# Designs tried in a protein design run: peptides against a protein of PDB entry 7SID. Part 48

Target 1, 151 residues: chain A of PDB entry 7SID
Amino acid sequence: LHMYLMLLKELPGEEYPLPMEDVLELLKPLSNVCSLYRRDQDVCKTILNHVLHVVKNLGQSNMDSENTRDAQGQFLTVIGAFWHLTKERKYIFSVRMALVNCLKTLLEADPYSKWAILNVMGKDFPVNEVFTQFLADNHHQVRMLAAESIN

## One batch from the design tools (peptide; made by RFdiffusion4, then SolubleMPNN)

Design b2_p15_5_s3 (from b2_p15_5, 6 letters changed)
Fold by OpenDDE base, seed 4:
Structure b2_p15_5_s3 (fold): chain B 151 residues (1-151), chain A 15 residues (1-15)
Amino acid sequence: as target 1 above (151 residues)
Amino acid sequence: MDEELKEQQEAFLNA
């Protein structure tokens, strides 16, 4: 876990995007790692914070290739699961804060949710619609973060 | 979403 998290943390920012092939390789084990630690709030928070770098790389991709779509799918699968479990009240505010940051970054990359669509249990949920739900979050800091993201 | 991703997500949600 620690080695994998380190790899995620070491991803370069928007100024130096990774090749999509490299992004895809990093995303392949992500779902399994999240599944193993889904009940650990601290690990989930850490994972969500680190994958922000991946989102930035996905957003910088101007190529419509199979690898891009595959990478997007890998990432959205995980985010969709976190969102679903959040709706089931499985995560504390700090994890929800990290999730909102991921969703914010997705909206910055794809404001109209052309590709940023969460598919959960066979249903599609555009991120721009999902994001507005956090404006009504029970925790004030989550609401504040969501509110500042749309301004 | 392809079948492999669906299976992965289901495993995540049911873990």
Scores: peptide ipSAE 0.655, ipTM 0.945, DockQ to the pose 0.864
Fold by OpenDDE base, seed 5:
Structure b2_p15_5_s3 (fold): chain B 151 residues (1-151), chain A 15 residues (1-15)
Amino acid sequence: as target 1 above (151 residues)
Amino acid sequence: MDEELKEQQEAFLNA
């Protein structure tokens, strides 16, 4: 698992996107890793910070390809789970900050939530609607970060 | 969302 986190950390930024095939390979174990560490706040924060590079890669890819849709699906599955557990008050503010950054990046890539839709327990939640909920977060820094993303 | 992704998410939510 340590090696996997290192691989995520070393992903290139938006300026130099990876081939979608490589993105898919990196996303395959992501859900399992998150499951193993879901109760470790620091590890969850680290994972969410690292996957920001994945979001940037997804946003620059051809959305019409099957590989892109598969990668988007795998990523959104994990983000949806983090959002759901946040609603259940399972995560401290630093983890929620990292999640808001992921959602902000998704909105920058897909402002109208054409593909950025969280599916949780059979229900669809467009990211632009989900994002507004963090404007009412209990922690002031989370509210401020969310507000900066809209303005 | 396909069945494989649903199962992965369920495992995450129930871990």
Scores: peptide ipSAE 0.656, ipTM 0.945, DockQ to the pose 0.830
Fold by OpenDDE base, seed 3:
Structure b2_p15_5_s3 (fold): chain B 151 residues (1-151), chain A 15 residues (1-15)
Amino acid sequence: as target 1 above (151 residues)
Amino acid sequence: MDEELKEQQEAFLNA
């Protein structure tokens, strides 16, 4: 886990994105790692904070390539699961804060949700619609983060 | 979403 998290943390930013093939290799084990630690709030928060770098790389890629679509699918599968479990009140505010930051970064990369669509149990949820739900979050810091992202 | 991703997500949701 430690080595994997270090690799996610060291992912280059927008100016020097990794090749999409390398991004895919990093994303492949992500769902399994999240599943194993889904009840550990600190690990979930750390994972969500580190995958912010992945969103930046995905936003700078060519959407017409198969590798880009695959990487987007791998990432959105995990984000969709975190969002669904959040609606079931499985995560504390610090994890929800990290999730909102991921969604904010997705909206910066894809403001009109052309590819940023969460598919959960066969249903599609555009991120721009999902994001507004956090404006009504029970925790004030989550609401504030969501609100400042819109304004 | 393809079948592999669907299975991964279901495993995550049911873990």
Scores: peptide ipSAE 0.656, ipTM 0.945, DockQ to the pose 0.861
Fold by OpenDDE base, seed 2:
Order: structure tokens, then sequence, then C-alpha cells
Structure b2_p15_5_s3 (fold): chain B 151 residues (1-151), chain A 15 residues (1-15)
């Protein structure tokens, strides 16, 4: 886990995007790692904070490439799961804060939700629609972060 | 979303 988290943390940002092949290699174990630690709030928060770099890399890639679509799919699968479990009240505010940051970054990269669509149990949820739900979050800091993202 | 990703997500949701 720690080695994997270190790799995610050290990912270059938007200024120096990684080749999509490298992004894919990092995304491959992501779902499994999240599954193992889904009940650990601190680990989930850390993972979500680190995958912000992945979103920045995806935003700099050609949307028409197969590798880009694959990377987007792998990432959105995990984000969709976190969102679903959030709706089931499985995560504390600090994890939801990290999730909102991911969604904010997605909307910045894809403001029209052309590819930023969460698919959960066969249903599609555009990130913009998902994001607005956090404006009504029970925790004031989550609401504030969501509100700042749309202003 | 392909079947592999669906299976991964289901495993995550049911973990």
Amino acid sequence: as target 1 above (151 residues)
Amino acid sequence: MDEELKEQQEAFLNA
C-alpha cells in the first residue's frame, strides 16, 4: 500500500503529464487497493488526494485514443464507487472533501461531462449532476468546498 | 463500462 501511495503521490501534474501507458499501469491496481481499504477513512482520503494527479494527466490527453478511454474508465469506476458509498453514508466529511476535489478537477477538465460520467450499477450519472448534490451535504465544509467550485 | 470494470466496481461496492 505505502509503495503504491508513494507512486501516486509522486505523479507529475498537469505541467508534465505522464504517457498514458504509465497512467494505465498506475490505475490497474487502484480498484483492488480501494477495495482492501474501503473501511479505512484515512487511507481512502489519502488515495483520493493522490489520484488528483491522475485527473490532471487525463485532462491533457487525446480523448479519442483507446488508452485514454481505458484510463478514464478505470478511474471513473473507482470514483463512481466512492460516490455510491458516500450516498450510503459510509464516509466521513474528510473523505467527501477529497472526493469533491476529484469531481471539481474532473469538471475543470471536462466541463460538459463528455467523458466525465460515473457509471454505477449500470446507470450513468454525469459528474455535474453528482457534484450539485454536495451543495446540500450535511457537513458545512463540504458544502463550502462545493460552492467554491462553482463560483 | 466494460464487464471487467463492472466486476471490479461490484467487488469494491461489496467488499
Scores: peptide ipSAE 0.656, ipTM 0.945, DockQ to the pose 0.830

Design b2_p15_5_s4 (from b2_p15_5, 6 letters changed)
Fold by OpenDDE base, seed 3:
Structure b2_p15_5_s4 (fold): chain B 151 residues (1-151), chain A 15 residues (1-15)
Amino acid sequence: as target 1 above (151 residues)
Amino acid sequence: MEEQLKKEQQAFLNA
């Protein structure tokens, strides 16, 4: 876990994006790692904070390429699961904060939700619609973080 | 979403 988290953390920012092939290799284990630690709030928060770099890389790529679509799918699979479990009240506010930051970054990269669509149990949920739900979150800091993104 | 990703997501949701 530690080694994997370090790799996620060291992903270059917008100025020096990684080749999509490298991003794909990094994303492949992500779902399994999240599944293994889904009940550990601190690990989930750390993972969500680190994958912010992935969103920045995805937003700079050609969305028409197969590798980009694959990477987007790998990432959105995990985000969709976190969102679904959040609706089931499985995560504390600090994890929800990290999730909102991921969704915010997705909207910055794809403001019209052309590719940023969460598929959960066969249904599609555009991130711009999902994001507005956090304006009514029970925790004030989550509401504030969501609100600053649209104000 | 590909079938493999659906399986992984379902495993995540059921873990």
Scores: peptide ipSAE 0.618, ipTM 0.937, DockQ to the pose 0.866
Fold by OpenDDE base, seed 4:
Structure b2_p15_5_s4 (fold): chain B 151 residues (1-151), chain A 15 residues (1-15)
Amino acid sequence: as target 1 above (151 residues)
Amino acid sequence: MEEQLKKEQQAFLNA
């Protein structure tokens, strides 16, 4: 886990995007890692914070290649699961904060949710619609974070 | 979403 998290942490910023092939390789284990630690709030928070770099790389891709779609799918699968479990009230505010940051970054990259669509249990949820739900979060800091992204 | 990803997501949700 720590080695994998280190790799995610060391991803370059949006000014130096990784090749999509490299992004895809990093995303392949992500779902499995998340599933193993889904009940560990601290690990989930850390994972979500680290994958922000992946989102930035995905957003900088101007190519509509198969690898891009695959990488997007890999990432959205995980985010969709975190969102669903959040709806089930499985995560504390700090994890929800990290999730909101991921969703915010997705909206910056894809404001019209052309590809940023969460599919959970066969249903599609555009991120721009999902994001607004956090404006009504029970925790004030989550609401504030969501609100500042809109303004 | 590809079938493999669906299975992975379901495994995540059921974990």
Scores: peptide ipSAE 0.615, ipTM 0.937, DockQ to the pose 0.869
Fold by OpenDDE base, seed 2:
Structure b2_p15_5_s4 (fold): chain B 151 residues (1-151), chain A 15 residues (1-15)
Amino acid sequence: as target 1 above (151 residues)
Amino acid sequence: MEEQLKKEQQAFLNA
């Protein structure tokens, strides 16, 4: 739903964090929306660009709260799916660029991947390990973005 | 990850 995308676009930045309750309400339909538009590269890119605000909000929250863990789980579920489908070469470079930005932001919030762990099909993949794979991406801009995040 | 989230992820992967 494009109305949902509009809501994501209007999310406040890190300077004005949202209450976790509002973050949760926005994350609840996220996986379904992503599933619906899975094959639309432009929509996927847009979604990934908009959820950067969510990561910034999550980084400022108490990680020990149930609501924070719930929000983290909902977000990481979607990111994990995007990463998995990326490994299956389902997304063009512009979508991968947006995904790398999400992963970069996650690492900035959680450099040691204490909570930033992608669980896909029962297997855990720390974001720091996932991120290094984009250093070998086939597209030069993706490699450059990944490299800039490390330096 | 909660079971519901696992189900949602699987649905996403199978969409």
Scores: peptide ipSAE 0.619, ipTM 0.938, DockQ to the pose 0.798
Fold by OpenDDE base, seed 1:
Structure b2_p15_5_s4 (fold): chain B 151 residues (1-151), chain A 15 residues (1-15)
Amino acid sequence: as target 1 above (151 residues)
Amino acid sequence: MEEQLKKEQQAFLNA
């Protein structure tokens, strides 16, 4: 886990994006890692904070390539799962804060949710619509973060 | 969403 988290942390940002092939290699284990530690709030928070770099990389890539679409799918699968479990009240505010930051970054890359769509159990949820739900979050810090993200 | 991704997501949700 720690080695994997270090790799995610050291992922180059928007200024120096990785080749999409490298992004895909990092994303492939992500769902499994999240599954193993889904009940560990601190690990989930850390994962969500580190995968922010993935969105930054995706935003600088060719969105028309098959590899880009694959990477988008891999990432959105995990975000969709976190969102679903959040709706089931499985995560504390600090994890939800990290999730909101991911969604914020997605909206910056795709403001109209052309590709940023969460598919959960066969149903599509555009991120721009999903994001607004956090404006009504039970925790004030989550609401504040969501509010500043749209203004 | 590809079938493999669906399986991975379901595994995550059921973990």
Scores: peptide ipSAE 0.619, ipTM 0.938, DockQ to the pose 0.862

Design b2_p15_6_s1 (from b2_p15_6, 5 letters changed)
Fold by OpenDDE base, seed 1:
Structure b2_p15_6_s1 (fold): chain B 151 residues (1-151), chain A 15 residues (1-15)
Amino acid sequence: as target 1 above (151 residues)
Amino acid sequence: SEFQELIEEAKNYLK
């Protein structure tokens, strides 16, 4: 875990986008890590904070290739899982805030949710629709963050 | 190149 988190921390940001092949390699173990530590709030928050760079990389990709779609799909699967567990009230506000930041970044890249669609339990949920639900979050800081992101 | 190596190491650790 420590090694993987260190890797995520050292990811190049938006200024230096990674090749899509590298993004794919990074995403492959991510689902397993998230599943293993899904009950650890601190680990989940850390993961969500670091994968922001992945979203930025995906958003700057001007190429519509199979690899891009694959990377998008794998990432959205992880985000969808976090959102699903959030709906089940499994995460504290700090984790939800990190998730909102991820969703915000996705909306910046895809404002109309053309590709940013979460598939959870076999159903599709556009990120723009998912995001609006955080405007009604039980925690005031989450609501504020969501509101600031829309306007 | 170094980043690629880190990715591979991470993958192997998680297998």
Scores: peptide ipSAE 0.022, ipTM 0.510, DockQ to the pose 0.038; fails the geometry check
Fold by OpenDDE base, seed 5:
Structure b2_p15_6_s1 (fold): chain B 151 residues (1-151), chain A 15 residues (1-15)
Amino acid sequence: as target 1 above (151 residues)
Amino acid sequence: SEFQELIEEAKNYLK
């Protein structure tokens, strides 16, 4: 975990996108790590904050390539899992804040949810629809963050 | 440079 988090922490921003091959390598263990630490609020928050850079890289890639679609799919699977557990009230507000930031970044890259679609329990949920649900979050800071992201 | 080294290390670890 420590080595993986270190790697995620040092990811470059949108100004310096990674080769898609490198993005894929980063995403390979992500689902397993998230699953293993899904009950640890601090680890989940850290992961969600760090994967923001992955989203930024995905948004600048060639969307027509097979590798890009693969990377998008792997990432969206993880986000879908976090969203699902959020609906089950498994995460405190700080983790939900981090998730909203991920969703915001996704919508910036894909405003019309052409590829940003969460598949959870066999059903498809466009990120733009998922995002609006946080406008009714129980915590005021989460609602405020979601509202600010619309403008 | 450190980041690139970590990427290469990760690639090797995942093989």
Scores: peptide ipSAE 0.019, ipTM 0.531, DockQ to the pose 0.035
Fold by OpenDDE base, seed 4:
Structure b2_p15_6_s1 (fold): chain B 151 residues (1-151), chain A 15 residues (1-15)
Amino acid sequence: as target 1 above (151 residues)
Amino acid sequence: SEFQELIEEAKNYLK
């Protein structure tokens, strides 16, 4: 886990995007890692903070390629899982804040939710729709972060 | 690529 998290942390930003092939390789273990540590708040927070780099890379990619769609899908699956568990009140505010940041970054990359759609339990949820729900979060800092992200 | 090799190593570590 530590090694994987370090790799996520060391990813270049949107200024120097990774080849999509590398992004795909990075995403392959992500779902399993998230699933394994879904009950560990600190690990989840760290993962969510580090995958921001992935979002930045996805935003700079050619959306017409199959690899891009694959990468987007794998990433959105993970985000959808975190959101789903958030709805089930499984995460503390700090994890939810990290999730909001991910959603914010997704919206920056895809303002019109052309591809940023979460599929959870067979239903589609555009990220912008999901994002607005955090405006009513139980924790004031989460609400504030969500509100600031819109402004 | 070098990055892919690192990812592969990480995968092995996570097993």
Scores: peptide ipSAE 0.022, ipTM 0.519, DockQ to the pose 0.037
Fold by OpenDDE base, seed 2:
Structure b2_p15_6_s1 (fold): chain B 151 residues (1-151), chain A 15 residues (1-15)
Amino acid sequence: as target 1 above (151 residues)
Amino acid sequence: SEFQELIEEAKNYLK
């Protein structure tokens, strides 16, 4: 876990995007890691903070490539899982804030939710619709973060 | 690539 988290942390920023092949390799173990530590608030927060780099890389990729779609799908699966567990009130505010940042970055990359759609339990949720729900979050900092992203 | 090698090492570590 520690090594994996370090790799996520050290990902190049959007100014120096990773090859999609490298992004795919990074995403491969992500779902398993998230599943193993889904009940650990600190680990989840750390993961969500680090995968922001992945979103930035995905936003600069060729939308028509199979590799891009594959990477998007793998990433959205993870985000969808975090969203689902958030709806089940499993995460504290700091984890939710990290998730909001991920959603914000997704919306910046895909304002019209062409590909940024969460599939949870067989139902599709466009990220823009998901994002607006955080405006009514129980924690003031989460609401503020969500509101700042809209303005 | 170097990054892919690091990822492979990480994957092995997580197994």
Scores: peptide ipSAE 0.022, ipTM 0.515, DockQ to the pose 0.036

Design b2_p15_6_s2 (from b2_p15_6, 6 letters changed)
Fold by OpenDDE base, seed 1:
Structure b2_p15_6_s2 (fold): chain B 151 residues (1-151), chain A 15 residues (1-15)
Amino acid sequence: as target 1 above (151 residues)
Amino acid sequence: SEFEQLVQEALEYLK
């Protein structure tokens, strides 16, 4: 886990986007890692903070390629899982803060949720609609972060 | 390619 988290931390940002092949390679194990540590709040927060770079990389890529769509799908599956567990009250505010930052970054790359759509339990949820739910979060810091991102 | 190798090593560690 530590090694994997270090890799996520050291990912190049939007200034130097990774080849899509590298992004895909990174995303392949992510779902399994998240599932294994889904009950560890600190690990989940760390993962969510580090995958911000993945979103930035996706935003700089050609959205018309099959590899890009595959990478988007893999990433959105993970974000959808975190959102689903958030709805089930499984995560503390600090994890939800990190999730909001991920959703914010997605909206910056795809403001109208053309591709940023979470599929959870067979149903589609556009990120722009999902994001608004955090405006009514039980924790004031989450609400504040969400409000700052909307305007 | 170098990055892919690092990822693969990390995956082996997690297995």
Scores: peptide ipSAE 0.024, ipTM 0.551, DockQ to the pose 0.037
Fold by OpenDDE base, seed 5:
Structure b2_p15_6_s2 (fold): chain B 151 residues (1-151), chain A 15 residues (1-15)
Amino acid sequence: as target 1 above (151 residues)
Amino acid sequence: SEFEQLVQEALEYLK
């Protein structure tokens, strides 16, 4: 875990996007890592914070390539899982804050949810619709962050 | 690539 998190931490920002092949290699183990540590709030928060760079890289890539669609799918699977567990009240506010930031970044890259669609339990949920649910979050800081993101 | 090799090393460490 430590080595993987270190790798995520060292990802370049939006100014220097990674080749899509490298993004795919990074995303391949991500779902497994998240599954193993789903009950660890600190690890989940760390992962969500680090994958922000992945979203930024995806936004600057060729959206028409097969590799891009594959990378988007793998990433959205992870985000969908975190969102699902959030609905089950499994995560504290700090983890939800990190998730909102991920969703915000997704919407910046895809404002109309053309590709940013979460598939959870066989049903599709556009990220723009998912995002609005955090406006009614029980924690005031989560609501504030969500509200700031739509303006 | 070097990045891919780093990822593979990380994966081996996680096993």
Scores: peptide ipSAE 0.024, ipTM 0.556, DockQ to the pose 0.036
Fold by OpenDDE base, seed 2:
Structure b2_p15_6_s2 (fold): chain B 151 residues (1-151), chain A 15 residues (1-15)
Amino acid sequence: as target 1 above (151 residues)
Amino acid sequence: SEFEQLVQEALEYLK
């Protein structure tokens, strides 16, 4: 786990985007890792913080290729799972903060939710609609972060 | 690629 997390952390920034092939390789195990540690708040927070780089890389892709769609789908699956568990009140505020940051970055990459749509239990939820729910979060810092992201 | 190798190494470490 540690090595995987370090790998996520060391991803190049927006100035130096990863090849989509590398993004896919990184995303392949992500769902399994998240599932394995879904009950560990600290690990989940760390994962969510590190995958921000993935979102930034996805947002820089100008190609509607199969690889891009695949990467987007894999990432959205993970985010959808975290959101779903958040709705079930499984995560503390710090994890929700990290999730909001991911959603914010998704909206920046896809303001019109062309691809940023969470599919949870067979239902589609545009990220913008999901994001607005955090404006009513029980924790003030989560609400504030969500509000700041809209303005 | 080099990145793929790093990912693979990480995966092996997780196992």
Scores: peptide ipSAE 0.025, ipTM 0.566, DockQ to the pose 0.036
Fold by OpenDDE base, seed 3:
Structure b2_p15_6_s2 (fold): chain B 151 residues (1-151), chain A 15 residues (1-15)
Amino acid sequence: as target 1 above (151 residues)
Amino acid sequence: SEFEQLVQEALEYLK
C-alpha cells in the first residue's frame, strides 16, 4: 500500500501531465485498493489527497480519446464510491474534507460537469450538484471548506 | 514503459 500511495503522491501536476497510458496503469488497481481499505479512515484520507494529481492529469488530456474516457471512468468510479459511503455516514470529517478537495479540483477541470458525473447505483450525479451538498455537512470545517471552494 | 514497470513493482509490495 505504501509504495502505491507514494506513486500517487509523485504524480506531476497540471503543468506536466503524464501520458494517459501511464495514468491508466496507475488507476487500474485503485478501485481494489480503495475497497480493501474502505474502513481505514487514515488510508482513505491519504488516497483522496494523493489522487488530486490524477484529476489534474485528466484535465489536460483529450476527452475524445478512448483512453481518456476509460481513465475518467475509473477515477469517477472511485470518487463515486467515496461519496456514496459518505452519504451513508461511513467517513469522519477529515476524509470528507479530502473528498471535497477532490470534488473542487474536478470542478476546476470540468466546471460544467460535462464528464465529471458520478454514477452511483445506476443514477447520475453531476459533481457540481454533489459538491453543493457539502455546504450542509454536519461538521463546520467541511462546510467552511466547501463554502470557500465555491468563491 | 518504465512507468508501467514501476507501477507493477510497487504493486508487488502493496500492503
Scores: peptide ipSAE 0.024, ipTM 0.567, DockQ to the pose 0.034; fails the geometry check

Design b2_p15_6_s3 (from b2_p15_6, 7 letters changed)
Fold by OpenDDE base, seed 1:
Structure b2_p15_6_s3 (fold): chain B 151 residues (1-151), chain A 15 residues (1-15)
Amino acid sequence: as target 1 above (151 residues)
Amino acid sequence: SEFEKLVNESLEYLK
């Protein structure tokens, strides 16, 4: 886990994007790692904070390539799962804060949710619509963060 | 779609 988190932390952002093949390689174990540590709030927060760079990297890539779509799908699967578990009240506010930051970054890269769509239980939820739900979050800091990102 | 199937399987695994 530590080694994997270090790799995520050192992932270049939008200024120096990685080849999509490298992004895909980093994303491959992500679902398994998230699943294994899904009940560890600190690990989940750390993962969500580190994968912010993945979104920034994807935003600088050619969106027409198959590899880009694959990377987007792998990433969105994880984000969708965290969102779903958040709705089931599985995560404390600090994890939800990290998730909101991920969603914010997605909106910056794709303001109109052309590709940033969460699929949960066979249904599609555009991130711009999902994001608005955090404006009514039970924790004031989450609401504040969401409000700052909307305007 | 096949993608939706994969997503749902991944989601269930994460639960």
Scores: peptide ipSAE 0.032, ipTM 0.682, DockQ to the pose 0.220
Fold by OpenDDE base, seed 3:
Structure b2_p15_6_s3 (fold): chain B 151 residues (1-151), chain A 15 residues (1-15)
Amino acid sequence: as target 1 above (151 residues)
Amino acid sequence: SEFEKLVNESLEYLK
């Protein structure tokens, strides 16, 4: 886990995107890692904070390529899972704040939710719609972060 | 995708 998290942390930002093939390789174990540690709040927070760079890389890629679609799908599946569990109140505020930052970054990369759509249990949820739900979060810091992110 | 279905099913199981 630690080594994988370090790899995620070392992902370059938007100005230095990785080849999509490399992004895919990094994303392949992500869902499994998230699943294994889904009950560990600190690990989940760390994962969500580190995958911010993945969003930036995805935003700089060619959306028409198969690899890009695959990478986007894998990433959005993970984000959708975290959001789904968040709705079920499985995560503390610090994890939710990390998720909000991911959603914010997704909106920056895809303001009109062309590809940033969370599919959970067969239903599609555009990230812009998902994001606004955090304005009503039970924790004031989450609400404040969400409010600041849209301004 | 099949992967998404698998994850969704897993989430339902783990609720």
Scores: peptide ipSAE 0.033, ipTM 0.682, DockQ to the pose 0.107
Fold by OpenDDE base, seed 5:
Structure b2_p15_6_s3 (fold): chain B 151 residues (1-151), chain A 15 residues (1-15)
Amino acid sequence: as target 1 above (151 residues)
Amino acid sequence: SEFEKLVNESLEYLK
C-alpha cells in the first residue's frame, strides 16, 4: 500500500501528462487496493486525494484511443463504487469531501460529460447530476463544496 | 454490455 500510495502521490499534474500506457498500469491495481482498504477512512481519503492527478492526466489524453477509454473505465468504476458506498453511509464527511473533489475534477476535465458518466448497477449517472445528491449531504462543508462544483 | 457487467462485478468486489 505505501509504495502504491507513494507512486500515486508523485504523479505529475495536468501540465505534464503521463503516457496513457503508464496511466493504465497505475489504474490496474487501484480497484483491488480500494476494496482491501474500503473500511479504512484515512486510507480511502488519501487514495481519493491522490487519484486527482490521474483525472488530470486523463483529461489531456486522446479521447478516441482504446487505451484512453480503458483507463477512463477503470477510474470511473472506482469512483462509482465510492459513490455507491457513500449512499450506504459508509464514509465520514472527510472522505465524502475527497470524493466530491474527484467528481469536480472530472467535470473540469470533461465539462460536457462525454465520458464522465458513472455506471452503477446498470444505470448511467452523469457526474454533473451526481452533485445534486451531495447538495443534500448531512455535513455543511460537503454541501458547500458540492455547490461550488456546479457553479 | 460487457462494460456494465465489469462495473457491476467490480462494485460487488468493493462492497
Scores: peptide ipSAE 0.034, ipTM 0.688, DockQ to the pose 0.183
Fold by OpenDDE base, seed 2:
Structure b2_p15_6_s3 (fold): chain B 151 residues (1-151), chain A 15 residues (1-15)
Amino acid sequence: as target 1 above (151 residues)
Amino acid sequence: SEFEKLVNESLEYLK
């Protein structure tokens, strides 16, 4: 876990995007890692904070590329899962804060939700619609973060 | 779609 988290943390920023092949390699174990530690709030928070770099890389990629679609799909699967579990009240506010940051970054990369769509149980949820739900979050910091992101 | 199936399977795995 530590090694994987360090790899995610050390991802180049938006200015220096990774080759999509490298992004895919990093995303491959992500679902398993998230699943394994889904009940650990601190680990989930850390993962969500680190995958922000992945979103930035995805936003600069060719959307018509098969590799890009694959990477987007793998990432959105994880985000969708975290969102779903959040709706089931499985995560504390700090994890929700990290999730909101991911959603914010997704919206910045894809303002019109061309690809930033969460599919949960066969239903599609554009990230912008998902994001607005956090405006009504029970925790004031989550609401504030969400509100600041739309202004 | 196949993708939806994979997503749903992944979601169940993460639960």
Scores: peptide ipSAE 0.035, ipTM 0.691, DockQ to the pose 0.221

